# Peptides against a protein of PDB entry 8OXM, part 323

Target 1, 371 residues: chain A of PDB entry 8OXM
Amino acid sequence: FKAEFRLAGGVNLPKIIDCVGSDGKERRQLVKGRDDLRQDAVMQQVFQMCNTLLQRNTETRKRKLTICTYKVVPLSQRSGVLEWCTGTVPIGEFLVNNEDGAHKRYRPNDFSAFQCQKKMMEVQKKSFEEKYEVFMDVCQNFQPVFRYFCMEKFLDPAIWFEKRLAYTRSVATSSIVGYILGLGDRHVQNILINEQSAELVHIDLGVAFEQGKILPTPETVPFRLTRDIVDGMGITGVEGVFRRCCEKTMEVMRNSQETLLTIVEVLLYDPLFDWTMNPLKALYLQQRPEDETELHPTLNADDQECKRNLSDIDQSFNKVAERVLMRLQEKLKGVEEGTVLSVGGQVNLLIQQAIDPKNLSRLFPGWKAWV

## One batch from the design tools (peptide; made by RFdiffusion4, then SolubleMPNN)

Design b2_p28_6_s1 (from b2_p28_6, 17 letters changed)
Fold by OpenDDE base, seed 4:
Structure b2_p28_6_s1 (fold): chain B 371 residues (1-371), chain A 28 residues (1-28)
Amino acid sequence: as target 1 above (371 residues)
Amino acid sequence: SAEEKRKKELEEKGKIILKEIYEEALKL
């Protein structure tokens, strides 16, 4: 390990540590403190399993459909070492960085990211109709620019086309697997894009198994498919490559139902895997910028152990686990809203749900559904 | 169906748990 470290920023002040491997290669490690990386580690294992299923199928293998994974070594409930995703940038940093974000560079006359957030925060407690109207105004005055990521990074037209294709495939694979695992909508800072491969890396997997539906502002989309995410696919948007890759991924997931159910069942009942939503986690995930000022108390470790020992909590846990398994089984059967859908029908419904401005307008404004 | 009834019961229980989580979060 080098003696020097860098701060990656953020509330938990994660430390980037450069280490030299026994192979003489420098590797960056992110040491995240005060956060439970066990959920991330477990979800990476699930992604590796999904990748194995995708590699076994000829149609998904030919399309190179994979979820990008990173190494996670949890050291404690509050600390771990992550393989730093070298050569990645948060899509939110590229899109909506305060100084040089792509929206500001390419659309200088559009609303600022701050103006958009303010407008949506002002309507957060209002009706769905008012949220929708303001969201449409925001969307009209904040046009997507994520197409420029590949255009900036890949100047050769043939390379640009291949990288845009890799991006589209990565979005498709992560969207469908994310839906199956109930990752829901993903904050723009929790989606990294690889500057060399154009593939997405999903980090901070603290919301899984549809626990985003039990947030104070429930998720209303099956995965993040916002306008910028779609714009990165180029002129075809969700049609053609994205849709076909979603369908082929969904086909593999549905055909792997028994394996997926068994693995998720083991994980749901693993006493070491805290996937459940708790009030503090819910508050943290949907904190308002205005509420950040007071609730930095050092919540001691002891409060989490004391909560699991109440018999009434075990019964509630089992009921939630059963519900998650039932819903996973429904998804893997193609049961949506009580109707059995074909793979194409299910994927179509999910895409429509994910891009619906009515659903997007209902999301927590902090997650920036207009980006 | 029995599954639809169980689904509704789970949705209602889910709403109760949500309400409890929200009421605990409002006490903080």
Scores: peptide ipSAE 0.000, ipTM 0.250, DockQ to the pose 0.047
Fold by OpenDDE base, seed 1:
Structure b2_p28_6_s1 (fold): chain B 371 residues (1-371), chain A 28 residues (1-28)
Amino acid sequence: as target 1 above (371 residues)
Amino acid sequence: SAEEKRKKELEEKGKIILKEIYEEALKL
């Protein structure tokens, strides 16, 4: 370990530590001090299993459909070491960095990211109609720019085309697997893009199994497919490559139902895997910037062993786990809103739900659904 | 019960999965 560390930006101030491996290679490691890295570690293994399923299928293997994974070493319930995703940038940093974000560079006359967030926060407690109207005004004055990521990074036209396809395939694979696992909408800082491969890396997997639907502001989309995410696919948007890759991924997932259910069942009943949403986690995920000042939770970790009767917790937990498994089984059968859909029908419904500005306008403003 | 036995078998499989994660992560 080098004695020097860098702080990564963010509330938890994760430490980036440079380590020399036994192979003499320097590896960057991210040390998180408050997050349960077991959830990330578990989800990385589920992604590896999904990748194994995708590699076994000829159609998904030919399309190189994979979810990017990173190494996670959980050290405790609240500490662990991540392999730092070297050569990645958060899509939020590329798009809406205050100093040099792509929106500011390519659309200098559009609303600032701050103006968009302010407008959407002002209507957070308003009607769905008012949220929709303000969201449409924000979207009209904040046009997508993520197409420029591949254009900036890949100057050769043939490389640019291949990288745009790699991006589109990565979004499709992560969207469908993310839907199956119930990852929901992903905050723009929790989606990294690899600057060399144009593939996405999903980090901070603290919302899984549709637990985003039980947040104070419920998730209304199956995955993040916002205007910038779509713009990065280029002129075809969600049509063509993206749709076909979603369909082929969903086909593999549905055909692997027994394997996926068995894996998820093992994980849901793992006493070391706390996937359940708790009020403090919900508050943390949907804190308003105004509320950040007062609630330094002095999480004095010590005292409140509230001896809630182990029996009532276990019964409530088992009922939630059973509901998650039932919903996962429905998804893998193509059951949506009580109807059985084909793979194409299910993927179409999910895409339409994810891009619907009515659904996007209802998301928590902190997650920036206009980006 | 059969459910308690299944829960224990699932917990044991979960521990194996976690151990494999840890062992792969420790091969760094």
Scores: peptide ipSAE 0.005, ipTM 0.335, DockQ to the pose 0.028
Fold by OpenDDE base, seed 5:
Structure b2_p28_6_s1 (fold): chain B 371 residues (1-371), chain A 28 residues (1-28)
Amino acid sequence: as target 1 above (371 residues)
Amino acid sequence: SAEEKRKKELEEKGKIILKEIYEEALKL
């Protein structure tokens, strides 16, 4: 270990440690505290299985459809070592950094990220109609800029086009796999972009199996497909490559239903895998001040081991696990709102739900649905 | 500004590549 460490930013201020391996190679490691890295480790194994399924299919293999994974080594319930993805940046840091974010650089006359957040926080407790009106005003005065990421990083036109295609494929694969697994909390700090590959890395996998829908402010979108995410794809947006890559990913997932159900069943009943939403976790996720400036003293939630009082908790747990499995089976059959859809019909519904400004306006302000 | 110049250079680069995107998006 080198004596020098860097802060990676974000609420938990993870420490980046440079390690020299026995092979003489320097590897960056992220030491994350407070979060249960076991959930991340388990979800990375599920992503590796999904990648194996995608590599077996000729159409998804030809398109190089993969979800980016990272190595997690849990050290305790609240500590572990993450393999740091060298040359990755949070999409939020690139887009809405207070000093030199892409919105400020390319759109200096638009609202600041702070003004957008303030406006949406002021209406957080208001009607859906008032939230929608303010969200539309924010969106009008905060125009997408994520197209400039690939333009800045890849000066050669042919390389730029290839990297934009890699980005679009990465968004499609992670969106569909994330939807099948019910991955939530997809805010702009939980999605990294690789500066060399233009592929996305999803981190902080602590909201899975649609547990984002039971938050105090429910998640109303299947995945992050906000205006900047779409702008990064370029002129075709959600049409062409993105839609086709979603359809091919969904086809592989639906054709692998038995394997996916068996894996998720084992995980849901694993006593070491805590996927259930705790009220304190829900409070923590939706009380995060988005402004990095106020070090709110993270309440040391004392180690009150909420001893799972065995008897009454077991029946409630089993019913929630059964409901999660039933909903996963419905998704893998293409059952949406009681109707059986084709792969194209299901993917179209999910895209429409994800881009609907009414759904986006209802999200917790901390999700930054205008970015 | 230096940033406005950079923005214009990136936008012109974007316009050149737009033609190739339409042709490839139809093949994939």
Scores: peptide ipSAE 0.013, ipTM 0.282, DockQ to the pose 0.012
Fold by OpenDDE base, seed 2:
Structure b2_p28_6_s1 (fold): chain B 371 residues (1-371), chain A 28 residues (1-28)
Amino acid sequence: as target 1 above (371 residues)
Amino acid sequence: SAEEKRKKELEEKGKIILKEIYEEALKL
């Protein structure tokens, strides 16, 4: 380990440690000191599996539909080493960095990222109608700019076009697989973009199996498909390549129902894999940036064994696990809101849900649904 | 318990599936 560490961007300032391997190679490693890296490790294994399923299918293989994975080495329940995705940047850092973010560079007359966040925080406790109105005002005065990522990084038109397609395919694959697994907390710091491949890397996989729906402010979208995410796809937006890649990914997932159910069942009952939402985790995920200064590192997640009788915990856990499996089975059958949909119908519904300003306006302001 | 037995059988089945998946992913 080098004695020097860099801070990665983002709220929890994960320590980037340059590790010299026994091979003499410097490897950047992200040391997260507060997150259960076991969740990330397990979810990376599930993503690798989904990638294997996608590689077996000729149509998804030809489209190079994959979820980017990274190595996770859990060192403890509270610490581990992530292989830092070298040459990746958080989409939030590119878009809404206070100094040099793309919104400020390309849209200097729009609202600042801070003004947008402030406006949405002011209405956080208000009605859904008031949230929607303020969200629409924010969106009108904060126009998407993520198209410029590929334009800045890829000057050759043929390379630019290829990378924009790689981005669009990566968004599609991760969106559908993320939806099937019920992946939440898809804020702009938990999604990295590779500066060379234009592929997305999803990090911080601690909200899975729709546990984002039981947060104090429930998640109302199946995946992140916000205006900047769509703008990165170029002029066609969600139509054409994105939609077709979602459909082909969903076809493979639905055709792999038995495999996916069996693996998720194993994971849900793994005593080492804490996928359940707890009050401390919920508070942490929806904490205000202003409140972060007071959380002393000594709040051991271990000390709030809520003294629920062991029997009531186990029965409640089993009922939640059963509901997760039932909902996963419904998704894999194309059952949405009690109706059986075709792959195209299901994908269409999910896209509409993800882009609906009413759903986006209801999200926690920290999720930054206007980005 | 019958539940612990089912949990072990599922864990074993999951380990087999994960192993097969890893063995295929290593061949790609």
Scores: peptide ipSAE 0.009, ipTM 0.351, DockQ to the pose 0.022

Design b2_p28_6_s2 (from b2_p28_6, 18 letters changed)
Fold by OpenDDE base, seed 3:
Structure b2_p28_6_s2 (fold): chain B 371 residues (1-371), chain A 28 residues (1-28)
Amino acid sequence: as target 1 above (371 residues)
Amino acid sequence: SAKKKLEEELKKKGETLLKGIYEAALKL
């Protein structure tokens, strides 16, 4: 290990450390100091399995549909080392960096990222109607610019077109796989883009199995399909390549129902895999500026709440695990809102839910639904 | 302690199960 470290961007200020391998190669490693990286490690294995299923199918293989994976080495329940995704940047850093973000460069007369965040924070405790109105005003004055990522990185028109297709395929695959697994917390710092491949790398997989729906501000979208995400696809947007890649991914997932259920069942009952949302994790994910002042460790959390009988905890856990499995089975059957949908119908519903400004306006402001 | 031994056995079973799932997924 080198003695020097760098801070990565993001709320958790992860430490980037340079490691010299036994092969003499330097490897950057991301050290997270507060997150259970076992959850990331387990979800990476599930993604590798999903990739295996996608490679077996001729239609998904021809389309090169894969979810990008990275190596995770969990060191403890509270620490681990991620393989740093070399040549990736957080989409949030490209789009909304304070000094040189693409929104500031290409749309200098639009609202700043700070102004947008402030406006949405001011209405955080307001009605859904007030949130929607302010979100629409923010969106009107903060126009998408993510098309410029591929234009800046790929000057050759043929390469540019190929990379935009790779991006669109990566968004489609990760969106559908992420929906099936119930991935949440898809904010702009948890999604990296590879500067060479234009593929997405999803990090921080700590909100899975729809546990984002039980946050104090529930998640209202199945995946991130915000205006900048769509703008990166170019003029076709969510139509054509994206829709077809979502449908082909969903076909493979639905046809792999037994395999997916068996693996998720094993993971849900693994005592080492803490997928359940807890109050401290919920507070951490949705910290309000007001809550930072009151998180004095009141040492007087009386030991009395820990004595819920092991039997009542076990019964409550089993009922949550069963509900997660039932909902996963419904998704894999195409059951949405009590109705059985075709693959095309299910994918269409998910796209409409993900782009609906009413759903987007209800998200926690830290998710940055206007980006 | 009996608890630590149980945690090590559960860890070893979990590692064996994950390895078995991984090996089964590689053979499928």
Scores: peptide ipSAE 0.006, ipTM 0.314, DockQ to the pose 0.022
Fold by OpenDDE base, seed 5:
Structure b2_p28_6_s2 (fold): chain B 371 residues (1-371), chain A 28 residues (1-28)
Amino acid sequence: as target 1 above (371 residues)
Amino acid sequence: SAKKKLEEELKKKGETLLKGIYEAALKL
């Protein structure tokens, strides 16, 4: 271990350490504190299994459809070592960094990230109609800029195109697999982009199996398909390559129903895998000030082990696990709102739900639905 | 001036690329 460490930023102040392996290679590692890395480790294994299914299918293999994975080594319930993805940046850091974010650089006359956040926080407790009107005003005065990521990093036109295609494929694959697994909390700091490959890396996988829908402000979108995410795809947006890659990914997931159900069943009943939403976790996720600058003292929620009576916990847990398995089976059959859809019909519904400004306006402000 | 010139060059390169891309993406 080197004696020097760097802070990666963010609320939990993760430490970046450089380690020399027994092979003489330097490896960068992230030491994350206070987060449950067991959830991340389990979800990375599920993503590796999804990648195996995608590599077996000829159409998804030809398109190189994969979810980017990282190594997680849990050290305790609240600490572990992550393989730091060198050459990745949070999409939020590129887009909405207060000092030199892409929105400020390319659109200096638009609203600041802070002005957008403030406007949406002011209406957080208002009607859905008032939230929608303010969200539309914010969107009108905060225009997408994520197209400039690939333009800054890839000066050769042929390379630029290949990288935009890799980005679009990565968004499609992660969106569909994330939807099947019910992955939530997809805010702009939980999605990294690789500066060399233009592929996305999803981190902080603690909201899964649609547990985002039971938050105090429920999640209303199946995945992140906001205006900047779409702008990064270029002129075709959600049409053509993105839609086709979503359909081919969904086809592989639906054709792998038995395998995916068996895996998720084992994970839901694993006593070491706490996937259920608890009130303290819900409070922590939706009290985060979006400005990383205010060190709100993380309330030491001393684990008052509310010794909930073990018997009432077990019956409630089993009923939640059964409902999660039933909903996963519905998704893998193409059942949406009681109707059986084709792969194209299901993917179309999910895209429409994800881009609907009425759904986006209802999200927690900290999700930054205008980015 | 330099930023605006880069935006115009990127726009022209983008339009030329878009035609070849649309044809290539229809074949995949």
Scores: peptide ipSAE 0.000, ipTM 0.198, DockQ to the pose 0.011
Fold by OpenDDE base, seed 4:
Structure b2_p28_6_s2 (fold): chain B 371 residues (1-371), chain A 28 residues (1-28)
Amino acid sequence: as target 1 above (371 residues)
Amino acid sequence: SAKKKLEEELKKKGETLLKGIYEAALKL
């Protein structure tokens, strides 16, 4: 390990450390303090299992459908070492960085990311109609630019086309796997793009098993398929390659029902895997940027032994776990809204739900559904 | 403390469980 560390930005001030492997290669490691990396570690293992299923199937293997994974070494409940995703950038940083974001560079006359956020925050507690109207105004004045990522990074047209396909496949695989696992919407800072492969890396997997639906502002989309996410696919958008890759991924997931149920069942009942939404986690996930300054968690974790009656917790937990398993089984059977759908029908419904401006307008404004 | 021992036992159980799941999933 080098004695020098860099701070990665963010509230938890993660330390980037360089380590030299026994192979003489330098590897960047992100040392997170205060974050529970166990959830990330578990979800990375589930992604590896999904990748194994996808590699076994000829159609998904031919399409190179994979969810990108990173190494997580949980050291404690509040510390771990992440393999830093070297050569990746957060989509949010590329798109909406205040200084040199792609929206500002390519659309200087559009609303700023701050103006968009402000407008949506003003209507956060308003009706769904008011949210929708403001969201449409924001969308009209904040046009997607993520197509420029591949254009900036890949100057050769053949490489550009191949990388745009790799991106589209990565979005499709991560969207369907993410839907099955109930990852929901993903904050734009929690989606990294690899600058060499154009593949997505999902980080900070703190919401799983549809726990985003029980947030104070519930998730209304099955996965993040916002306008910039779609724009990165190029002119075909969600049609053609994306749809077909979603369908092929969903086929593998549905055909692997028993395996996936068994895996998820064991994870849900793992006493070490805290997948449940708690009020503090909910507050953290839906913090206002303005509230980031005042919530110094004075974790004076004074031992308020909340003697929550162990019995009532256990019964409530079991009921939530059973509900998650039932919903997972429904998804894997293609049961949506009480109807059994074909793979194509299910994928179509999910795409429509994910791109619906009515659903997007209802999302937590902090997650920037207009990006 | 008893809490730290329980956390270590739980950690060891979780690591064993995850390994068992991984090995089971590789056999399926």
Scores: peptide ipSAE 0.005, ipTM 0.302, DockQ to the pose 0.024
Fold by OpenDDE base, seed 1:
Structure b2_p28_6_s2 (fold): chain B 371 residues (1-371), chain A 28 residues (1-28)
Amino acid sequence: as target 1 above (371 residues)
Amino acid sequence: SAKKKLEEELKKKGETLLKGIYEAALKL
């Protein structure tokens, strides 16, 4: 360990530390001192199991379909070490969150990310029709630019093509695995892209098992497939490579139904794995600028270990767990809205749901569905 | 400007705990 540390900032003041391994390699580590890293650690283990299934199947192995994982070492219930995703950038930082974001560089006459967010926040409490109209105006004046990521990073045409293909495969694998695990929409800062591989790394896995559907603004998409995510695939968009990789991933997941159900059942009943949505977590994930004025910072997270009255909470938990398992079984059977679909039919429905501007317009504006 | 301050506040409010950590760690 180097004697020096940097503060990453934020509420929990995480420390970035540089570690020299026994191999003489420097590795950057993120030390979290107040977050429950168990959820992220558990979800990384589930991703490793999904990767094992994908590597055993010849069709998914040949396509190199994998969900990127990172190492999480929980040190306690409230502390752990994350392997820093070196050589990654958040998609949101590349696109919109930097002063030199790709939207500003390539589309200087479009709406700013702030103007888009403001317009969508103004209609947040309005009808679905009004949200849709404003979302379409935002989308017309905020054109996708994520194609330029691979063009900037990979100047050689053959390398560029291979990396765009790696990106498209990574989006497909993470979208289908994410749908099966109920990760829902992923905010643009919770998706990292590797600057060398063009593969995605999903971080902050605090919403799983469709718990995004019970948020104050429920999720309306099965995964993030916004216009910039699609633009990164190039001119074919969701067709060709992406669709085929989704279908092959879904085939492996459906054929692994028993294994996936058994794994998820063990996780849902693990007393150390809190996957449930609580009101405080829901408020934190969808915090409105207006609602901050009344919630004084005096919610010390320490004292409200509300004594779980063991009996009624256990029954409510078990009913939620059973419902999650039932819905997972439906997904793995291809049951959508009471109809059994083929793999191609199910993947088609999910793609259409994910790209539908009506569904995207209904998402929480803080998650930037126009990016 | 008031716009930059509001953009920074809206950033901080829309970010999960890991997002703020990762963004800040990438700026270092």
Scores: peptide ipSAE 0.000, ipTM 0.237, DockQ to the pose 0.045

